# Ledger of designs, part 273: peptides against a protein of PDB entry 8BZL

Target 1, 228 residues: chain A of PDB entry 8BZL
Amino acid sequence: SYDRAITVFSPDGHLFQVEYAQEAVKKGSTAVGVRGRDIVVLGVEKKSVAKLQDERTVRKICALDDNVCMAFAGLTADARIVINRARVECQSHRLTVEDPVTVEYITRYIASLKQRYTQSNGRRPFGISALIVGFDFDGTPRLYQTDPSGTYHAWKANAIGRGAKSVREFLEKNYTDEAIETDDLTIKLVIKALLEVVQSGGKNIELAVMRRDQSLKILNPEEIEKYV
Target 2, 242 residues: chain B of PDB entry 8BZL
Amino acid sequence: SRRYDSRTTIFSPEGRLYQVEYAMEAIGHAGTCLGILANDGVLLAAERRNIHKLLDEVFFSEKIYKLNEDMACSVAGITSDANVLTNELRLIAQRYLLQYQEPIPCEQLVTALCDIKQAYTQFGGKRPFGVSLLYIGWDKHYGFQLYQSDPSGNYGGWKATCIGNNSAAAVSMLKQDYKEGEMTLKSALALAIKVLNKTMDVSKLSAEKVEIATLTRENGKTVIRVLKQKEVEQLIKKHEEE

## One batch from the design tools (peptide; made by RFdiffusion4, then SolubleMPNN)

Design b1_p25_5_s2 (from b1_p25_5 with D3E H4F E9A D21E M22E S25A)
Fold by OpenDDE base, seed 4:
Structure b1_p25_5_s2 (fold): chain B 228 residues (1-228), chain C 242 residues (1-242), chain A 25 residues (1-25)
Amino acid sequence: as target 1 above (228 residues)
Amino acid sequence: as target 2 above (242 residues)
Amino acid sequence: DVEFAFDPATHDPAEAQKWIEEMEA
């Protein structure tokens, strides 16, 4: 048993491995989430798919359940682990509780998982932040963020990854009740926010939309260009 | 920098996993492995480095492993790590077949191993596997497939890719010569020879130094075949005549 | 229904941890 703690407090009270995992997140592709009135929108920066790479294997937005989606920034392999555990939990919850998870519930589950990896001996933190969006069973749209520390908060809008600062500054200025009055305006807000940091317009954006009582829709490039 | 690179499974101040990067560096010194997806099949081509005349056991393939009836892989990196991972791939595939009475989907097998690889990057006292893999396969969901995985537990699907020595140059050549939608297995084989001839650190490409496996569908069954030395010689000869 | 890329029953990341533990035993 490798009982040696990987994540320890520094003399000044810092959890350096958590902070360094946050640096890994900052190197990740930018992701944006916005909660509208009856819509939640996730947008991610598409890294240029290498020639000959299959695009289907390069996804930054994943469904966790019919009512919940997640975007992430940071280590892709770490994200896969979190996504899979979250999916299992969503299904387990449906089977045991007979209701879909709330967005807060699954966020808390993910956050607790991350937190355990900051405190458990022989484990490093997950090198990911996540934006988790969806609808509660009552039809309330939700947006949550988690970080490597296992903290989570509810947001109206937020961003993670390398462009997160610029995108957040944009959202702080432009997120108004008028800007999210319609689904289309909400989508436009996300696209505009991403365009602050993404070069070459709509071709480098992946966008996912979940409307009330509707399934997740990933917009094709042509649909995205209509909003640009 | 040095204080963090000696420890397994920790982030550097810059958010890097140096042990994973060092494992990837080790793979860069391994023999070249190519994968090419065609319309009618998929292939692996690998550099064979250990040609010892005194090797009593004619190993069928040094670098290419059959995983099940529908999948094969090629490995670049630490041989011992490769043996462990290829054995695990076979076990995963077998367990799935026993449980579901159908072959494991290609991507599921790849991801199952990638989760193991990832775990070795996250759990203390473990080092990353010093191995990258190319996977070729067929399933009813996506047909012919080519995947690449690395020590981090990342993977991706590819039309053509390369791992090991001179992989960057090989990938560049593949990008230039790969014709999307027009790639036959025959043309893929020719392309593999072309790329290996340029990327292998050999004065002359010889059939003894190259292993090639093809995966095709015949009568609704997957056929995995390692090319005979004579077949590889013919491919090399054709390339030299062009 | 959300189509998952993986079977949740077989694609448990916790199994990877168990596998590591078993390989060390």
Scores: peptide ipSAE 0.015, ipTM 0.621, DockQ to the pose 0.029; fails the geometry check
Fold by OpenDDE base, seed 2:
Structure b1_p25_5_s2 (fold): chain B 228 residues (1-228), chain C 242 residues (1-242), chain A 25 residues (1-25)
Amino acid sequence: as target 1 above (228 residues)
Amino acid sequence: as target 2 above (242 residues)
Amino acid sequence: DVEFAFDPATHDPAEAQKWIEEMEA
């Protein structure tokens, strides 16, 4: 019975629980991240918010600190745990080091947390991938991606979730220096990328932008429609 | 120790947490619970299972629990699991009050329990809790609130929702009849009776089979009231006359 | 300042772990 297995190596060297957690991510709503010149943009596919659901409680893009935000694909409850741990670490770092975390630092922290859950007996992997974006203190925009295994890499652009393949193929073709020359073009690139997999246009997109020396801004639906 | 690891909720090859899904299935067989948010209050309505005549204690509410002065919840699922979680909600709320000298915000209490639920889906030797909860509350940040949580540790805020038996049908009816911005507590009560009458597999709805609690604000204080049987009878009668 | 929905210091998943440990004791 699959219900009893801890994350162990198979005879052929696979960590099946990690691979299966990656399958959970692939069923998640699509998220996209793009690094521009002086902007980072996160876009997420809005699941049709049930008519009676409060949208306030359905956020897939969240701030980790003033200079870092995250989108995820996969299990929402698992994501909440990771987000909370990351927020605590960001605050702890500010108190102990007197500087904000670098985007790489907090990504490495999250990755290490995930990795520990792949190696600890009696724990399953986190069923989430994350796109982590922000600015380092030197003003450099960063984009990182993490997966259930606890691996992480820096990206110019990436996507996670159910539409990730199609979105990545779009980004591979359309991510150029010209396509990110301005903030508006960068935003437009993210929206166009999401529209490859999102039905019913801009109404089903959540978009957040962080510019250099600015806080996270979530765009309203009317602002998104201007780019469509 | 090793035997408990064998009960860890793990991913299937398809990336599903079947133990969580099975817990949700178990909740689908529980009595119906409704929550409706109004402009002037919030309510819970729950199906009361037949009080065995031999039960010595007249439970005023079988499925609705007061958590603190500003919050209540209803439960659908395994009773023993529900008792553990409702007790924990009370403890969390009390600890917060003692630490901060103010009531815990509604969403924060919900999330604290949801983190516990999530942990039972991730840590070894544990099974998911076989319960969903509806939470009603008031706080200074968001006013009247309605939340739903499930065995996965997911939660959401709602204007109206349902858990337990025939919840999908109930939610469909709520979507049709809920008037956003125009919902009074009086109209919400009428809607609750209407939905329960259609979703409960009974020929006639009776006050003995329905528990209703309302949460209102009076003179700057939260008032949580369980409706008396006579009040519920009047609501049912009014519905039958319409 | 980033406004967090919850106080990150008080909304620690570690509390859930402690609760689990207490319930097992």
Scores: peptide ipSAE 0.005, ipTM 0.617, DockQ to the pose 0.028
Fold by OpenDDE base, seed 5:
Structure b1_p25_5_s2 (fold): chain B 228 residues (1-228), chain C 242 residues (1-242), chain A 25 residues (1-25)
Amino acid sequence: as target 1 above (228 residues)
Amino acid sequence: as target 2 above (242 residues)
Amino acid sequence: DVEFAFDPATHDPAEAQKWIEEMEA
């Protein structure tokens, strides 16, 4: 059956391996991104770190550069490959163009990488979606999403992973100019959105914030609880 | 499942990588390996299954491999795959040392191998490695460390963990008995024996069936030592007396 | 079946990694 072939079209024009990679993403922990006025916020569902596991080794939000960070849903090992390549590109861009990447540029790079893995018969698609947030050099906050197909779009707010539908429905109802009027309100919006699918409050949430001209800040559990 | 079990690692309709899952299942039938992090060291304990009387007391552990002066690993799964991966670990570590004139950080070595493992799950014509590894090490960044990696290319740091046969039961026991912040290497050794005695598919734990390596710091140097059979016998005896 | 320039069963992982990098480039 055509569903067994890597990166081939079905008779009806489907790329089954891409669709199945999207199913892998849907099994991933939920991630949410929100663009505020002068802030971008990423939130991720913490999988219960197994007793005796080092929390340091379980990161779902990572910096790509000083001005860009990424959250993902899906296969962690696949994500690591994408993250590493994106980091190299960010550094290369700084060296060659003498400016940091725009959030769109690095998103397009990641998207192109993913797309190439959907055309080679020797490769399977990446089993990841990503939320990429950051600031352009002009100080404009950006949020992009990519999927296993290599498509990408700009968003005001979005979610990926197992709880993405419920989180998106919440964001569609609650993302207003008033809801993002301040940095604190924007953070609160992300937390509330994640709490639609995450049980037991702030202990099960990883939250990262990037403000204009500031580095990525990962909030500790106590900081998160202040917003709950 | 049958549609995807015999071919290149591809996604199932449900978004599963069955070849990776099957590799993990194969590891579940391998000999038990334990890792325990202590305040003053880290250890690996592994089940020895190939007890051949004619095996020359090859000082080298069947399942514990020295990677460099600061790291060792144990393996559960396909021996041939394990040999390939352990050789690659040594090569990566050596290349880093040559390039930077310092030992490779523990997590970086683990990650480099995990990227290779991942590649074998993504590229056509390749199968996942049928091997999980436990890594013990010391570096100047994080001190004593214990890592676990699987066929998918995922890894994690641990205070204590287990791979291979009865790993779930072993992990449960480790969770119960591991005292965070109070674990000495001596207590870790005792815990390793306790867990192996309950999780190994043997009627009686014997020193011939257990390999133990410790990694410590002495005079600002890492010391990796495989315990002698007599030392393991003493640990077993002590456990039987408690 | 995807044919590789190397035998995946016998190929050195380091060479495989180089091949992967070359194929990505």
Scores: peptide ipSAE 0.000, ipTM 0.600, DockQ to the pose 0.029

Design b1_p25_5_s2 (from b1_p25_5 with D3E H4F E9A D21E M22E S25A)
Fold by OpenDDE base, seed 1:
Structure b1_p25_5_s2 (fold): chain B 228 residues (1-228), chain C 242 residues (1-242), chain A 25 residues (1-25)
Amino acid sequence: as target 1 above (228 residues)
Amino acid sequence: as target 2 above (242 residues)
Amino acid sequence: DVEFAFDPATHDPAEAQKWIEEMEA
């Protein structure tokens, strides 16, 4: 019966709608994030774009601001809502504080938004997890992950979605200071991590790179193949 | 699972939104709608099911709606829900025009409605809209465009797609016959007739049962035209001769 | 340039919520 109520505690203290939203995330395409020394990298599994679908409309990596980008796993429509709210907040912050948001700040904002949707009896949780990467104004690269509950943590590397377990296991073994010594090595690490769960190499990977003091760059398939 | 068949759209234990899935199922029983993007235009083709001779209102198009001067849509699903959403699309487009003194970009109009659809899947006491839409349009950013949206609030851009009854079969045929970069509006019209002839549950395709609209650019203006019955008859005849 | 699919200012979920409320009124 508790699973019919909008996000209420079970007798044993579970928030079933949050847990079930996490199951929706697990059905999503895999995303990976890695923090390098002077680079942050997001990679996403490209589901086979339907032959007649415009690839432009299937993007899972988006900019929130010039210094922040996000990848997500789960419900695309839910993600769009979160992205829009985050973008508005980033712009508002620039106008009011005269500085870009920190990656932590915008992550906390997103997390708080998600949490509020778990608290309301009239709303279901967001069916998304997000990897949020970018640079703080001091040039520090950051990676955060948030889930449907509104929890968030800082990471060196992490993964979300259907292949997240395998990708995380790979990252736990292979994330070293040597593996992120250069930007190219960091990119290679992300690609290798995704290849644990993605078939057919670089053609099925979307990759975004943000370097210090540079804008988000989406790599083309040819650029990705150089690292495979 | 019947347990999650409530007015409030909630996640199942498996992370599914059954009310959204059920809305999509309802759309699967609706009349077929096709969209095809060409180099020189974009079209919608829709099955017309209700041919009542006693209807006083000459519905020039039962399933195709003009949204503004640069966009039209076709709907598969619950008619009442469709009317609400198409009216909202018109209002959004009008408000944007008034605010910015230029037409709303096609994708922005689609996303605005999709956010509304999404909200009806997330807020308590609401049911999803039982409607999928195909959008055709032109803007200065991307030129001719075709979009599809579903009850979840998801959308995508397409070269060609189908919603409603037998949509999967139609999409399969479109994938086989659509030639990327070589599609003219004329060839798109022929393809639409070909696909409808195979996917509609009719013994013989007739112009009375098909609505077609084209969106083109003439002298720097968008022209949305619903084909006359005679024009559709000619397209059908041409297909039968091939 | 990161092409934004939408104007963040026009896609406020709060507006969608208001619309829902207005439609039910």
Scores: peptide ipSAE 0.008, ipTM 0.598, DockQ to the pose 0.031; fails the geometry check

Design b1_p25_5_s3 (from b1_p25_5, 8 letters changed)
Fold by OpenDDE base, seed 5:
Structure b1_p25_5_s3 (fold): chain B 228 residues (1-228), chain C 242 residues (1-242), chain A 25 residues (1-25)
Amino acid sequence: as target 1 above (228 residues)
Amino acid sequence: as target 2 above (242 residues)
Amino acid sequence: DVDFAFDPAKHDPEKAQEWIDRMEE
């Protein structure tokens, strides 16, 4: 069967390994990204950390540079590879171009990396989707999504992982200019969107915010509860 | 054209990596290894299955490996795979030391190996390593640390955890008895014996079937010590008297 | 944050197989 072949076209034109990698993403914890006016917000479903597990080692939101961060859904080990490559590229860009990367640039880099793993013999696709958020040097907030195929698009809001469909449906109904009028409202929108699929309120949510000209801030549980 | 062997780890229709899952299953049949983090140290305890009387007792434990002056690991799974990975850990640690003139941070060593493990799940013609590892260490950044890694290249930090045979039951017991913030190395050793006594497929726990290593700090230096059989016997005896 | 050492040769589709083969030698 063509589904057992490494990244080949089926007779009907499907890349089954890419499609199956997308199924791996759907098993991942839900992540949501929202672009506000002067803020970008990432929210992730926090799996109940095992009582004896160190929370420091269980994060789905990572900084790529001072102006860019990423959330992912899917295979954690695959994500680590992508994150490391992206971080190296961000630093290289600063050294060679003397400016930080644009969010689009680093997204395209990640997308191209993923695409190469869909075309190279003896390689499986990355089992991850990513939400990449940040600010361009001109202060414009950006949100991008990538999938296992290496496609990427810009979004106002999006979600990935197991609850992505329900979260997207919520965002399609509730993302308005009024809903993102302030930073606090934008954060509330993300929390409300995640609560569509996350049980037990704010305790099971990880939130990261990046404001214009500010570093990435991970909200603590107490800060999240203020928005619930 | 290198015929990439059709035996590549690929996604199933459900998005599963069955070769990774099968590697994890193989590890489930390996001897039990547990790790416990204490306030004043960290320990590894491992089941010794191959009691060969001719093994020179002077050498490293069957399942516990010193990686550098500040780290050790225990392994569950395929012995040959474990040897390759433990050697690689030592090489990575040594290269870092030579390059930066300081010991590699514990998590960085763990992640470096995990990236190798991940690669063996993504690149053609290779199978996943049939090995899970527990790592114990000390560094200036986080102090005493315990990590677990699996064939997927995923890892996590733990206060206490277990790999190998009956690991799920062991983890359950650890969750019940582990007192966060109050764990001394002495209490951790007692807990290790308690858990092993219940999880090992033996009628009676004996010191010959258990390897224990402790990692402590003395006078600003890391000390990694494998407990002598007599010390383990005393721990077992104490547990039986309670 | 722990700085991660990344070797592109280990994770480049064009070079990764050669690296893996060398590790097994």
Scores: peptide ipSAE 0.012, ipTM 0.627, DockQ to the pose 0.035
Fold by OpenDDE base, seed 3:
Structure b1_p25_5_s3 (fold): chain B 228 residues (1-228), chain C 242 residues (1-242), chain A 25 residues (1-25)
Amino acid sequence: as target 1 above (228 residues)
Amino acid sequence: as target 2 above (242 residues)
Amino acid sequence: DVDFAFDPAKHDPEKAQEWIDRMEE
C-alpha cells in the first residue's frame, strides 16, 4: 500500500505541506537576484563544500535556456526535477513556436508545475524557491521569483533562502536607479547585498551575469574580488 | 484506468465536506474583494496586500485579472490556485471563441470553471481549490453581470457581493446602501470605497492598497479599465470629505 | 451558507476525470 502523501487543508485553512516546504527553503543557502538596466545578476551563497567534494557538482545557478537562468534555494533533488522539466519546455517552445520562451512564460510553467504538486494525490510540494532571470526577445531584462506554492511575481530585486530577509531589507534601502546605472554597479549591488549574510567575502559567493544578447557568464573568484 | 482515490474530499459522518469548508476558511483570511453591478457598468475592488517596493511595475494588478475582452475576475484565496484557475478561464474562453466564433456567455464561463472546481472536490483524489472568485462581464444575453464562485463549485449571480476578509460585514453594508435600479457606476465606485474603508483592517484607506477595475460599454464594445492610483486617490479623498 | 445541493449532472466520474486531465496537461 503506497502511503500517498496528500496536501490537504487544515481546519483553519492552511496547507501545512506547502508551509513546511517553505520552511525547507528557508534552510537553503541564500540566493539574490537583481535586474539592472541591461543586465541581470544572480548571486548565491556557496555552501562550505567539504574538502573532498568536487566544486563542479554543486551548481545552484543553472541555465534553463540561452536567454534564461535560474537560482534556487531548498532541496537540490527537487530543483533538478524542476530544472529538467523547464529545460525541456524551453526546447519544446523553440521547436513549436520558433521563438525562445519569455522569462514570464517559463516562470509560469514552473509555477504551474509547482502548484500541481500541491494539489495532486500522491505528490508532495517541491521544497524549492527559485529566482528566474533573463531577457525577453525584445531585450527586456526580467526577474521572477517562485515559491513552493506555485506563486510567482516579477521583481526588480529579490532574495530567497536563509538570509533572504536581511538581503531584501538591504535591497529595499539600496536599490535605486543610480545603483543600477551601469552593469558594474549592478554587480556590486548584488555582492554588497550578499555580504549582509555571507561571511568571508568573495570566496563564498557565486555570481552569474547575463547581459543583453549575451550568454550566461559565471564569474570566477578573481572576477568577483574585483567588485568587492 | 488510473483509479483515482476519491478519498481526498469525502463526507464526514455528519455529511460535511470538511476540505471544502477548510478551503473556505482559508479564503476568509484572504484580502477583501468586492463586486458591484451598476446600470452602466460593473466594478471589482480588491485589497492589495503586496506593496513591496522591489516589485516590478509590470505587475499592474495582484488580484484582478482580465479573462477576455468582455470579462474580468478578482480572486480571494491561494494565489497559486488563482493563477491556475484564471489561466483555465482564459483557455475556456478562447476555445469557445474558436469553436463558435463568438465570445463565451458570462454564465457559461463561470459554470465551466465551477464544474472543474466541483470535480476537484469529488474525483481524482485532489484537494479543493482554495479560491473564491468574483466575475464581472458583459454579454448580449444578460448585459452586465456579476458572479461569485467558491471552492465547492457553487456559483451565484449578484448585484453586489464580497469575498475574503470581513466579507459578511461587507455584504451587510452593501445590502443597506445598494439602491436597486438606481445604481450608477459612479455611485458604485463611491459605495466600493465606503465598504472597503470599513472592512479593510487599516487605519486609513490608501490608494496603494486598493485595486479597482471597471467594465463598461463604449460604442458597442466592452472596455475593461484598471483605475490609476491617482483616480483611486481621488475617490478616497471624496469619501473622506463626505 | 454554502449550499452543497446534489447535482446529478456533475456525478459522472469519467467527465470529471476528463476535466482533471485537461487541467494537468
Scores: peptide ipSAE 0.019, ipTM 0.505, DockQ to the pose 0.060
Fold by OpenDDE base, seed 1:
Structure b1_p25_5_s3 (fold): chain B 228 residues (1-228), chain C 242 residues (1-242), chain A 25 residues (1-25)
Amino acid sequence: as target 1 above (228 residues)
Amino acid sequence: as target 2 above (242 residues)
Amino acid sequence: DVDFAFDPAKHDPEKAQEWIDRMEE
């Protein structure tokens, strides 16, 4: 049975374990990314943090480096592995090349890591998709998305997780040059996009903003409410 | 569905890792362990199930393990798996201490083990660990801390939580009675007894069936203490009088 | 900053397997 090997082609040419890993991603909380003119914004659906859970330990948005951050959907433990590997690579790159990674470079690294886990018979695919945003050294804002297969593409805007379809449909209709003309408008676009799938307004949204030559800023709930 | 149950941890068509879920189910049948974070300390309370007279009862807690001078854990699940993981925790902590000449931060120790757990869910030929852990600790970065980890390699920080048998009911009770910012170790101990009394399938809570450890700071040092049976008896008595 | 003590060796497939094997010894 093809099910004995972890990730093998079916007779009809499918990699079932990759497809099933994508189903795990679809069960994840929604994340959205938008590239503005001089800003990149990540928004994630806050899972109802259990009243007694420390919110500090539940991060869906993390920095990979000073110029790159990532949101994910899917298996949190899998994401931790990918994040740690990416952080090590970012630091290694700074030491060896004396420049920060480009967003494309680190995305490709993550994608390659994921791809290797789809080709080995001794391991399952990573059950995560990621939105990777940041600035290249030339100040160009970038957004990339990668999935369990190791495929990646550059985007103007995209979404992953359970509400991704609805969010993407919204972004396809509302992502215009006018809608991203300012940083504030770009932030508003992300919030509006998430509100398509997130109930109860800004309280259930985590938002991270990276501006050109600035560090990652996670907005507090009060800051988010100003955009709602 | 059954085809995915017997093999290496692989995704189901629905994107589920059944071997991890089954490991979590096995933990649900284990003895109850709870943890409560207070302003002045943190505690673990665990159900003691095996009271065999022939056990050379070294005064060691059956379910609570000291990891280093600043951390302890409790386990729910397969005992053999727990022994392996607790040993690994000690080794990780010791190696860190030797390398950096300071104790490992609590969250780093938790994450190191969680990465191991995760690996056992992703690499072929191995099953997930059938163990959940509660960690209590102190470090200079975050002070008193409580963490929970599961077979998937996920973890979280908590103010109060429970694993093992009737954990859902215990968590519900903790949510109702835990007062954020006002919890003293004394009140936490009382809450632990209250929750255990309701969640343990015993007619009367007895000190012989409960293990409690506290982690406090005294004179700039961490003190991990397992409560004596008499102390636990007094806590139970106090609860019965309320 | 979640300073994860990441041991890359544990997530190298070969080293991870070696580690797993050592834990089972």
Scores: peptide ipSAE 0.029, ipTM 0.618, DockQ to the pose 0.035; fails the geometry check

Design b1_p25_5_s3 (from b1_p25_5, 8 letters changed)
Fold by OpenDDE base, seed 4:
Structure b1_p25_5_s3 (fold): chain B 228 residues (1-228), chain C 242 residues (1-242), chain A 25 residues (1-25)
Amino acid sequence: as target 1 above (228 residues)
Amino acid sequence: as target 2 above (242 residues)
Amino acid sequence: DVDFAFDPAKHDPEKAQEWIDRMEE
């Protein structure tokens, strides 16, 4: 009989299943998020789409609502579950509260979901980290990151996945008020950050841009190359 | 590592789900299934391993399952698991039809099952389903479609793909011979035979060992047809003459 | 975007196990 999965504390106080889920995240493709002044940008490393694979079915950036989008690193199937739950919550919130979710609200919801899977008997943690970006109804741009533990924090810029360390180091050096002074500069910053870990330039990058009072825009490869 | 491989729904120290990987390994030993998307249709071709004369011939297909009027699937892996999942697919499709008075979109049906598969990888006391599926279908949104799903609950759309035994070799052959934009159902059938002939662990490909289903559109209706043995024989013969 | 009908109950931490158990019955 297979034992039920239990996330338990080690003698030294570690939740190994959470840590191991974080290792799954580290194997994921790199994602980066940057908050600009009036823009939020997500960039992800494109996996080499197999020649016969439909690219439509390989998305790492998805909308949660009109004002919120998410990128993830880690287990794709796990991510789908989280995304679907988040979408339902966003719609429910609109119906019940008559306002769109704040980015913090939906992040907290996702984080709470993840946390429950770290504490519930017979369940493993979600093997995903997420970058959640968007605009609050007041027009404030937001970027949040959440991990398998269910922790979340607000960021100016952050990265997740296999190249996250290098990308973060780049962002720590290059994220300045001047670097995000314009929307274009903000986009350029994301691209440059991803290029630290992504080979072959713009062809292997997917970018999503959300501007204030605008819908999510996925940039095409030609648009990306303009910034390279 | 060894202590985690016997536990369901647990991450290894390396962040691996060994039970999912082992399920995928089991699928690698299953009979070959391939799918090919054409401009005018989509097909599944599957290796038939159980050629027992005493099997009641009334069986539509051993490895190809009709899900609804617009979709079919083939399975590589544990037959019992396949039966459970194919039944669930039918139920999902039926519930959708009843609720919305229209057929379920292909990707939505695939996703619904993939969510089930994923759940069996996350909830304790459950093992992953030891099956991969190829789905063929038509809907008004995307037309003809081919999907693949695995025990993890991951899926993707494909122009052509293969699961089961020698799937890697089959995929390589498909990549070489698949002509994007020029693939007719006729050419897809020929390609299927070609690939199966090379990837099946048989000395000679016979119609008894191959199941083929095609999905086409005729007069605004989806037609799912399992090829008769004679038709498969003709395809094999044609391949041998080339 | 194809609106996928999502059954939240399948992935609710409390209900998902019940759903899985029902599938095995």
Scores: peptide ipSAE 0.018, ipTM 0.635, DockQ to the pose 0.032; fails the geometry check

